# Peptides against a protein of PDB entry 7Z53, part 130

Target 1, 150 residues: chain A of PDB entry 7Z53
Amino acid sequence: PRIKNQADCIPFFRSCPACPGSNITIRNQINALTSFVDASMVYGSEEPLARNLRNMSNQLGLLAVNQRFQDNGRALLPFDNLHDDPCLLTNRSARIPCFLAGDTRSSEMPELTSMHTLLLREHNRLATELKSLNPRWDGERLYQEARKIV

## One batch from the design tools (peptide; made by RFdiffusion4, then SolubleMPNN)

Design b2_p28_2_s2 (from b2_p28_2, 15 letters changed)
Fold by OpenDDE base, seed 5:
Structure b2_p28_2_s2 (fold): chain B 150 residues (1-150), chain A 28 residues (1-28)
Amino acid sequence: as target 1 above (150 residues)
Amino acid sequence: RSRSPDAPLAVKQDLSLEQLAQIFNASS
């Protein structure tokens, strides 16, 4: 679906239970995007996939990030672990696997990859700020609260 | 739709969320 006139869209505001000093303009833009983009594309709609998209190495409620590459110090989507990875098969010399995301289209559409990357970074940023505001929250609480805001 | 075989991981210039939305809307 296409939304050519953003002014005609119904504004959607996601509540913030513990709002940090986030950039309001950026948050508004993210909310605008997530108003017409299914958040399940970022977090996964199935629990097994959702768990695989999370960083389980700590209690910070973070989404998993790429362990091999960064974008000028910023996070990238993690790689999937597919048998017969089609992305590897497409370009053997590049040796770049498919990205792991809530939507398989992330590896097919660069625009979705970019959006997923931004939302990944935003989630992790929010989770980090929520941890600062609520130091006793565990990883599950941080993850869920950040997910609600995104 | 297919992934570009030579698409870089690193982005030379960050796109605004509005720009991303426009690109997304053009393709979906």
Scores: peptide ipSAE 0.014, ipTM 0.469, DockQ to the pose 0.060
Fold by OpenDDE base, seed 4:
Structure b2_p28_2_s2 (fold): chain B 150 residues (1-150), chain A 28 residues (1-28)
Amino acid sequence: as target 1 above (150 residues)
Amino acid sequence: RSRSPDAPLAVKQDLSLEQLAQIFNASS
């Protein structure tokens, strides 16, 4: 349930509001989302899934992003590879597959899709910053540390 | 930022990510 009095909450700052590209709106939404939801659902509860959700093409500790689409240059969840993709079957004209996320219901519930997308972006942002701060960290370290912060 | 017409979320739901996030927050 939603916390009625926001003043009773301890504010968390996921990004520097004065830093370039901070996007306060997104930051605020991420803070709100993570206040109520365990971000672990974004990373997957199963190790094979968790690995599939990661970008393994580099050592940046990033989560995988959609390779076909972006949201005004911002990352979207990667597509899953389902045999009979229900998302494709639902709207054949759109031809948009189901998203791959830690929760298999991500494509079934737009709210989850939104949350996962935001947290994906936040993770990747954090990982990027952590890489800048810790150039020697490998992808695993970056991934884990970013995950802890999210 | 504006909604990307090519984004899957826009295609499927015709909503911006911000709108979806607000819906989620409201339901939480």
Scores: peptide ipSAE 0.027, ipTM 0.529, DockQ to the pose 0.066; fails the geometry check
Fold by OpenDDE base, seed 3:
Structure b2_p28_2_s2 (fold): chain B 150 residues (1-150), chain A 28 residues (1-28)
Amino acid sequence: as target 1 above (150 residues)
Amino acid sequence: RSRSPDAPLAVKQDLSLEQLAQIFNASS
């Protein structure tokens, strides 16, 4: 999502393997890639959806992850809770329900699912790092600051 | 949002378009 007040932004280091001389730079703006992609696909454009995409069981500012499956130890998108799940109806043999994401198309396009999964992991990584650096920040602060960086 | 003072800077590992393209191609 777009940053409205740049005065509230905090500086961060960005590792850039393509950068000459140094792989770490200090940035105050959102990642160019995710800015172009529109991170609303990950976080949701509506508040009710955005809340459902968050892990509300703690004050760590994390996005919700799948509670049933992991990808070799790495997080996957959480499942949605649909009465008539189209993903289950489409492929009955697989028995995998639709994923919950900011973009409803996430379960329809494997490429989009992969991207969302990657950005989910990145957010949670950043939130975890921010918690380590700023132990007094609550979950809301951690979530918002990580969201700004992604 | 809390108003606690910021501690040391956060570190982010950048994602690239190339990396995403690889993921997309693998998923196709």
Scores: peptide ipSAE 0.016, ipTM 0.476, DockQ to the pose 0.037
Fold by OpenDDE base, seed 1:
Structure b2_p28_2_s2 (fold): chain B 150 residues (1-150), chain A 28 residues (1-28)
Amino acid sequence: as target 1 above (150 residues)
Amino acid sequence: RSRSPDAPLAVKQDLSLEQLAQIFNASS
């Protein structure tokens, strides 16, 4: 849903331990979106899934990104590794697997893919900024703090 | 205008990111 009037937004509070130079309008819009849609769709509601959604190859607190494709240099959602991938079966010529997200129905609802992608990029942007501001924070701290802001 | 949560995964459409963005913008 498009929020036309900020006065009609659902009240939602997120922590911002280090957000200098952040665009308040964009942040408010994102917070409104995450208040309307459960952020667990991005991060996962179960620990095993949450871990699989993270980039564990470094200590940057990033979410995992697609390893095969990018959109003009920008991140896309990672692919899932389903045994019988329904996305591959429905379009054998495209050969594009289902996306991995916090919501197992992410590929069933293409409308959610864009939102997931945007929030993925926002998380990684925030984590990168937090790393710059707090160089001694490890990956866990960066991930958690960025997650709180998104 | 979002799809039903009971829709099967096999319903995934081959959409470009631009098309997905348009859908998102229209539905948001």
Scores: peptide ipSAE 0.022, ipTM 0.465, DockQ to the pose 0.076; fails the geometry check

Design b2_p28_2_s3 (from b2_p28_2, 15 letters changed)
Fold by OpenDDE base, seed 4:
Structure b2_p28_2_s3 (fold): chain B 150 residues (1-150), chain A 28 residues (1-28)
Amino acid sequence: as target 1 above (150 residues)
Amino acid sequence: RSRAPDAPLAEKENLTMEELAKIFNASR
């Protein structure tokens, strides 16, 4: 059933050029926030998962990125390595496996995937900047410091 | 450590190195 009362809706705000009305309200203020996303959904809530989400090939403190695909040169979430990948089973035409993320629900909700992707890129950006600022920092410190900022 | 899912997200926060340094130092 369609929600008749707007007050019953969760106020998600985004730009929509096709939406009626010229005044698109984009709320960036914290007081307009109705919910919060724990960064643990990006980094993992458990250490084993968190380690799997990191790029362990270097000491740059980066999160792991997709090794097969990029978005016009930009990072995408890494794929998980599930034997019985539900994403492959549900969309056999695309043959795109589930993404590996801190929250397993990220693969179930494309909206979360997008957010994870942005935060992944932001983390890696921050880690890169921190590396430039602190060349002698190891990967662990870079990762942790970037995580604090995100 | 947390963000609002109902708010627009930017790919970059567009922080300068100096701003990053300030944030970093303030967190220590």
Scores: peptide ipSAE 0.012, ipTM 0.478, DockQ to the pose 0.021
Fold by OpenDDE base, seed 5:
Structure b2_p28_2_s3 (fold): chain B 150 residues (1-150), chain A 28 residues (1-28)
Amino acid sequence: as target 1 above (150 residues)
Amino acid sequence: RSRAPDAPLAEKENLTMEELAKIFNASR
């Protein structure tokens, strides 16, 4: 997630607002949030899936994002590439395939999709920041370090 | 809004889907 206004309070814990006033506070709140989420749902628990969830087109350590759609300019989860996509089958008129995530239920549960999206954005934000701070880090290092922080 | 203190680790529990949705909306 991206907190634009440090003066704004966001419910990061049990619907209690977190009011970031510093970068440290923001980081702490994000960490607190992720303590309630299984990160394997974001990164994948299996290596083949984990690799598919990564953007391997560069050395930026990013997770893959949707190449077709954005949410008001913000990243969305990538689509999966299933031969028999159940999401397409459930509503043929919608023509929206399943999202690719660490949890196969991501497309079935909008709330999970939302959280996965947030953590996707956070990872990519962190990776980008880490790249700025550590220009010599390769994609693997950036990915792993960002993953550790999330 | 004002910041509320975090509960200790032993008191923490998984966020509900509704809470996650709320957080998502707040982050947009």
Scores: peptide ipSAE 0.018, ipTM 0.449, DockQ to the pose 0.024; fails the geometry check
Fold by OpenDDE base, seed 3:
Structure b2_p28_2_s3 (fold): chain B 150 residues (1-150), chain A 28 residues (1-28)
Amino acid sequence: as target 1 above (150 residues)
Amino acid sequence: RSRAPDAPLAEKENLTMEELAKIFNASR
């Protein structure tokens, strides 16, 4: 979920306008992205889906990324594991399965796919930075704190 | 593009990775 009340500050080494005198970082770009997009589309509104969207192979608090493809070195959404994948059926020659995201319609609307991808990258960037700043945080905390910022 | 959000996925176009990349690049 998005942080609506700026009174609750997260420790960060960079100054934030929302928390003067504190070590908190809230970027305007993140707010701009999430102002019109529900973050639940990225993280999932159901716990089983939310878990599937996470990288559980480490304690870095990352969202799962595509293991087969990248966009010029940048992360893409992971593929879903559908037996009867409608994306594969629409264009058999392309052989690209549907993406897994918090919103099942992500693959239906390429514009949403791009936004989800950007937010995925932002989350992982934030989680990585938070790990650097707070090396003792476990994966769950990193994930949750990054999620709050997004 | 004008897409109906409630349209079934099976009726949507399947984009190639290159097409997706173009969309992503345009969004940056």
Scores: peptide ipSAE 0.018, ipTM 0.466, DockQ to the pose 0.070
Fold by OpenDDE base, seed 2:
Structure b2_p28_2_s3 (fold): chain B 150 residues (1-150), chain A 28 residues (1-28)
Amino acid sequence: as target 1 above (150 residues)
Amino acid sequence: RSRAPDAPLAEKENLTMEELAKIFNASR
């Protein structure tokens, strides 16, 4: 918070002075980000799932992307390989299976799907950039470092 | 920056790193 008349206030750590007295003055409050995204929804909390979400065909540390479809050239989540895929059963004409993500709800909520997709792209972007900066890093290192940044 | 030892690089994916870079650059 920012107080207009700082002379009447006792300064504390983090620039949060307290103003004693009966007169209430207008204070400016600073908005801060108090929440963060748990990336476990993107990477998977289970190791077998996490491995399935990775692109294991190279040493680029990338997450797997959809091999059939793109969003105007942009990456989409990979499809899962479910027996009795509920997504296929819901709309047989569309023939679109469920997406594979760290969160099983990825195909249930479009908002989650979008967020997962964006974070997927961000991870792959970071991994690609890290590869450029550190050409000798292997896929595991790239994956882990990108994961830490996301 | 620190580096790890070289590892084999396979390119079996449909998109190369350059193609991925283009995708990411286009998204911004």
Scores: peptide ipSAE 0.013, ipTM 0.449, DockQ to the pose 0.039

Design b2_p28_2_s4 (from b2_p28_2, 13 letters changed)
Fold by OpenDDE base, seed 1:
Structure b2_p28_2_s4 (fold): chain B 150 residues (1-150), chain A 28 residues (1-28)
Amino acid sequence: as target 1 above (150 residues)
Amino acid sequence: RSRSPDAPLAVKQDLTLEQLREIFNASK
């Protein structure tokens, strides 16, 4: 799949903490957009998920990328391996499974998917630069230091 | 892929909206 990340702007919304009368659907969408601020959407907040989001085949500290598709040569989020994948069930003709990310809503909103993809690319870029600057760092160190910068 | 045990995760990192916009623009 191709991520439409060439837009001129990213929509960011903030919800009022005391808005009980708001429509639940609108509120949920706003909350999803506000989650961009939390980098846990990229790295995951649970250790098993965090490990699954990493490229563990080398010591470069990289996040895993999609092995089937690229966006004009640039990385995309890896696919998740969900039983009864809701993305496949929703649009059977597209046959594109849900993406794997730290935020389970990564495939729910195109804006989230795009942002997650961009931050994935940024992490891997940073890890690559850190490896160049610190050639003796192992994958864990590179991953953690890149994570701190993102 | 082979997944190895990892060290405990560091504290969550937050980005500003401006940082996100910069990343977005740099990716274009």
Scores: peptide ipSAE 0.008, ipTM 0.410, DockQ to the pose 0.037; fails the geometry check
Fold by OpenDDE base, seed 3:
Structure b2_p28_2_s4 (fold): chain B 150 residues (1-150), chain A 28 residues (1-28)
Amino acid sequence: as target 1 above (150 residues)
Amino acid sequence: RSRSPDAPLAVKQDLTLEQLREIFNASK
């Protein structure tokens, strides 16, 4: 179940007027916290990014998945296509590019990568089930309804 | 949690949000 539906929820905003603009660490903590609350780490907080995170090849309301690799048949996050991919530069022998997610730090923090992957799978599971239960729903409706549940 | 649905029956009418949440919880 989504964190928003917990018995005791704490409202929070991504913007913090008390945080200095130069303190990146504090801002990142706030962003991470709010991402877990509203799942924006998975879906993205900006529309262009959100669209890039979706599978637009069909009307199933799915998030995009990795087209090169799977984890024992289960979905992985799609790769980003950064011009100067820092993940490739960090470990040249691994040859693994950065993942694309709503949180740009997904590849920088392995714990976030794991969480994003799990929530990706959960969204796609929900969207698939919603399609079965509501066959007349289009991809947009499926995506939005699944997003509200995650 | 990411397992495939257990072959849910399609509903003629659109499911309410509450019904969807129940299904979600049952699927977990």
Scores: peptide ipSAE 0.016, ipTM 0.486, DockQ to the pose 0.024
Fold by OpenDDE base, seed 4:
Structure b2_p28_2_s4 (fold): chain B 150 residues (1-150), chain A 28 residues (1-28)
Amino acid sequence: as target 1 above (150 residues)
Amino acid sequence: RSRSPDAPLAVKQDLTLEQLREIFNASK
């Protein structure tokens, strides 16, 4: 998903591929979004969804990342697996399915997609560092502790 | 944790390992 109106772009702490051109502000400091986003939009408000948003292939407490694409080596949101994927139907030439996020509206709101991506990366970063600090923590502990910090 | 719907979401800066340790200890 891409933001159609460049004026609607929100500056982020990190790069935002959803914003065209340079109409974003990248900072090396704490940034703030003007809109409120519930953490449930990142982690899911329902347990089945929350589990699907996690990387269950290891005990690192990570959120799942896209297995097909990366943003210059950085993580992207995983794709959902919808039979009738509205994102594919919207732009058949692009053939990019909807992202899987904590809120189903994420793919319909490109502005949120980029933010979710950043928070995904932050969670995984935190989980990774927590693993370094606490090597004996299992995936559940790492996930929960990282979630608390985000 | 709770967040105010009237407050903007903050994107955190990268934390050092020391900062993470402090957060961890403070959360105990």
Scores: peptide ipSAE 0.010, ipTM 0.380, DockQ to the pose 0.019
Fold by OpenDDE base, seed 5:
Structure b2_p28_2_s4 (fold): chain B 150 residues (1-150), chain A 28 residues (1-28)
Amino acid sequence: as target 1 above (150 residues)
Amino acid sequence: RSRSPDAPLAVKQDLTLEQLREIFNASK
């Protein structure tokens, strides 16, 4: 997602200092992160987490989306429900908790968060299209088929 | 990778996974 309005800014948690260096170093870091991301980073590597990442309120096979914020009408990652949420401690006035994703680093690296957000949108887009193409499919079928394609 | 919503084309028959992949890949 691209932030054009300052009101859309979300604080991120930093567990350690960023790597020092030039723009090349930053770009290499982003490329390295991208190379390590697979579907498990979006959907979760374990079933309990995977279920928590899904929208279980309907039979559309969608991933859960943020209920407080959107990006020009587009979906953002949902918030986690951590007992000791470090993101809330980072900026107490903002009251923005950590994001829920298959990768626990989603709230520490904006680029990773953006990638997860894009893949979230792609999954939901695909699931929506699959629903129109296969209207008899339930939410589980839509979710699984979309996951296989992504 | 995320794009604007496309106009859906509903079909009355179920599509195979291969057909769905072809449609998805073609839309990229």
Scores: peptide ipSAE 0.018, ipTM 0.493, DockQ to the pose 0.023

Design b2_p28_3_s1 (from b2_p28_3, 16 letters changed)
Fold by OpenDDE base, seed 4:
Structure b2_p28_3_s1 (fold): chain B 150 residues (1-150), chain A 28 residues (1-28)
Amino acid sequence: as target 1 above (150 residues)
Amino acid sequence: LTEVELHLERATRPLHPSLAGPLRVVPP
């Protein structure tokens, strides 16, 4: 490694080059964003966060949705509970906290907010359909099966 | 404005005015 002490580094990963054996002198990167939808950021990479993103009030296997606001009857991301919520600090009069998502950047980038909202709705749709098809499945199974499909 | 747009308007400010366009979340 170029730097021996990895503790001094921020862990960035470089995307793979396209056609590594080609005679192309200019490195072309594989666009990981368009290659596939990785919903791991929606569900959270760590178990404590993943649990906080779930609706644990029932056995429907749903992700938690906003309890204060809906978008014309459609689900929105739940709010986080941050001590120093930067969203609240940005506009003190609005009193709109940051969204809680698997990616902490969800409230920082509109694109991520939209993506997480979309995939939240898709997960809950899938879980609802799976419940209809499999009435005896508990919330854990519904959640996991929907997660696998997304 | 959708609630998503409203939230973003309140919680985030564009780095540049050209980035202040409307957002849309299409149901799956």
Scores: peptide ipSAE 0.017, ipTM 0.392, DockQ to the pose 0.031
Fold by OpenDDE base, seed 1:
Structure b2_p28_3_s1 (fold): chain B 150 residues (1-150), chain A 28 residues (1-28)
Amino acid sequence: as target 1 above (150 residues)
Amino acid sequence: LTEVELHLERATRPLHPSLAGPLRVVPP
């Protein structure tokens, strides 16, 4: 989901609100772009977030994908589970929550949404291929090896 | 989602050179 109304200030749960033109928004965007260069925000810079971004239901080393939507059979980012979801609040008719990604701005900035989605797909592709090449690897090994290649 | 899908469909090449080429095989 994308936050379309860029005139509104967006309250993020457990983060500073992002308002267009605010120093907070600018800094967040800069930091997000910087993190994007090294793909750290794709995987999450903190362990709790990194775990939440992974598919822990198997030993395939995959990142979690959206369970409701696909892009012509291709993966989309999973949804977050925010109590006061800014994406739901800003577009009540859409009823689509914010994406869960390494960056909370993923639903606000289409560039981040796209990049996270692409790298999600590439990671999962790599993990799948690595599993085929190395069938004895567990999920942690597959995840780490794919992450290093990305 | 439709806008994201449209944008993603236009991505036809690897975002990083490391994503291209043969994958490494490591002993189990």
Scores: peptide ipSAE 0.019, ipTM 0.442, DockQ to the pose 0.032
Fold by OpenDDE base, seed 5:
Structure b2_p28_3_s1 (fold): chain B 150 residues (1-150), chain A 28 residues (1-28)
Amino acid sequence: as target 1 above (150 residues)
Amino acid sequence: LTEVELHLERATRPLHPSLAGPLRVVPP
């Protein structure tokens, strides 16, 4: 529902404004959470991007992970391959390119990056477990089933 | 990053109740 009176509302970047002191905040939070759970930002909303986010080197239904860095054995988001990578330009000494994710903002907000990383790990965990439980599933089925659970 | 991830994990856990349950299994 569209809020007509926004005078008492705080705009959110990803959802409708939250109105402090209003019951509308609860429902808006739920809707925002629902959109958050959509995880389209993790998987990509476009098929070409979605394919680029997947590990296509095997039939394990995994999302692609960073090939250079890990966090104590845990996966990190893969790097993008941009011609003029703004992340490389931001800090030339760090030499860390932008992350590739379903949301282009993945490298703009550390909180978003963390969320994407978390859900990446969870997807791959789920896909791995599903493979163990269903060894005859191909990569597409593993990917889709894990995606549905996330 | 790790602290944020942990926070997000705790915050998002209720949003993904299926993660606490058994995974869907089809007999091989």
Scores: peptide ipSAE 0.012, ipTM 0.350, DockQ to the pose 0.034
Fold by OpenDDE base, seed 2:
Structure b2_p28_3_s1 (fold): chain B 150 residues (1-150), chain A 28 residues (1-28)
Amino acid sequence: as target 1 above (150 residues)
Amino acid sequence: LTEVELHLERATRPLHPSLAGPLRVVPP
C-alpha cells in the first residue's frame, strides 16, 4: 500500500520470528491467534488478556470499553497501558494510545480496528439482550453465551 | 460476519474525530 501521509502512519509489527531447527536460514512466524472462527481476535487467545478485555465492574458479562471516547454514545475499544506505546510515538500531536484488543493487530490495520469495534459492540449488545431474557444469569454466563453467538 | 460487513458498508464517516491521527474507526 502506498502511504502518502507519513503523519498518519500506523505502526505495524510482524510477529516474532522463530528458528526451531539447526537451519538458521529457515524462519517461522509465531502464531499468537487461536482462530478467527472463534472470534479470538476480539476476546483474546490467552486467559490473562481475555480477563483484561472484560468489564469487571459488574455482572453483566460485558467487554471493557474506552473510558475517554465514545462515538455518539457507542463504544470504542479500550486503550492499552503500554510503557513505550508505539501509537503515541508515531504521532506526538494526536496523543492516541494503542487500543487493547484480543488481536495485537487492532492498532496496526484500520480495517481491524473497525471490525474489532463492531464486534465489541455486538458482544455487549448480545450480553445485554441475554441479561434481559435471563435475569438470573451471572456475568460469566452472560459473557460466555454472548461469546458463543458472536 | 455478514452483519459486520453490512455495518462497514453503511458507514459514511470513515474517521472518528476523537482519533485524529493514524488510528481510524469506521462507525456502523
Scores: peptide ipSAE 0.022, ipTM 0.489, DockQ to the pose 0.036

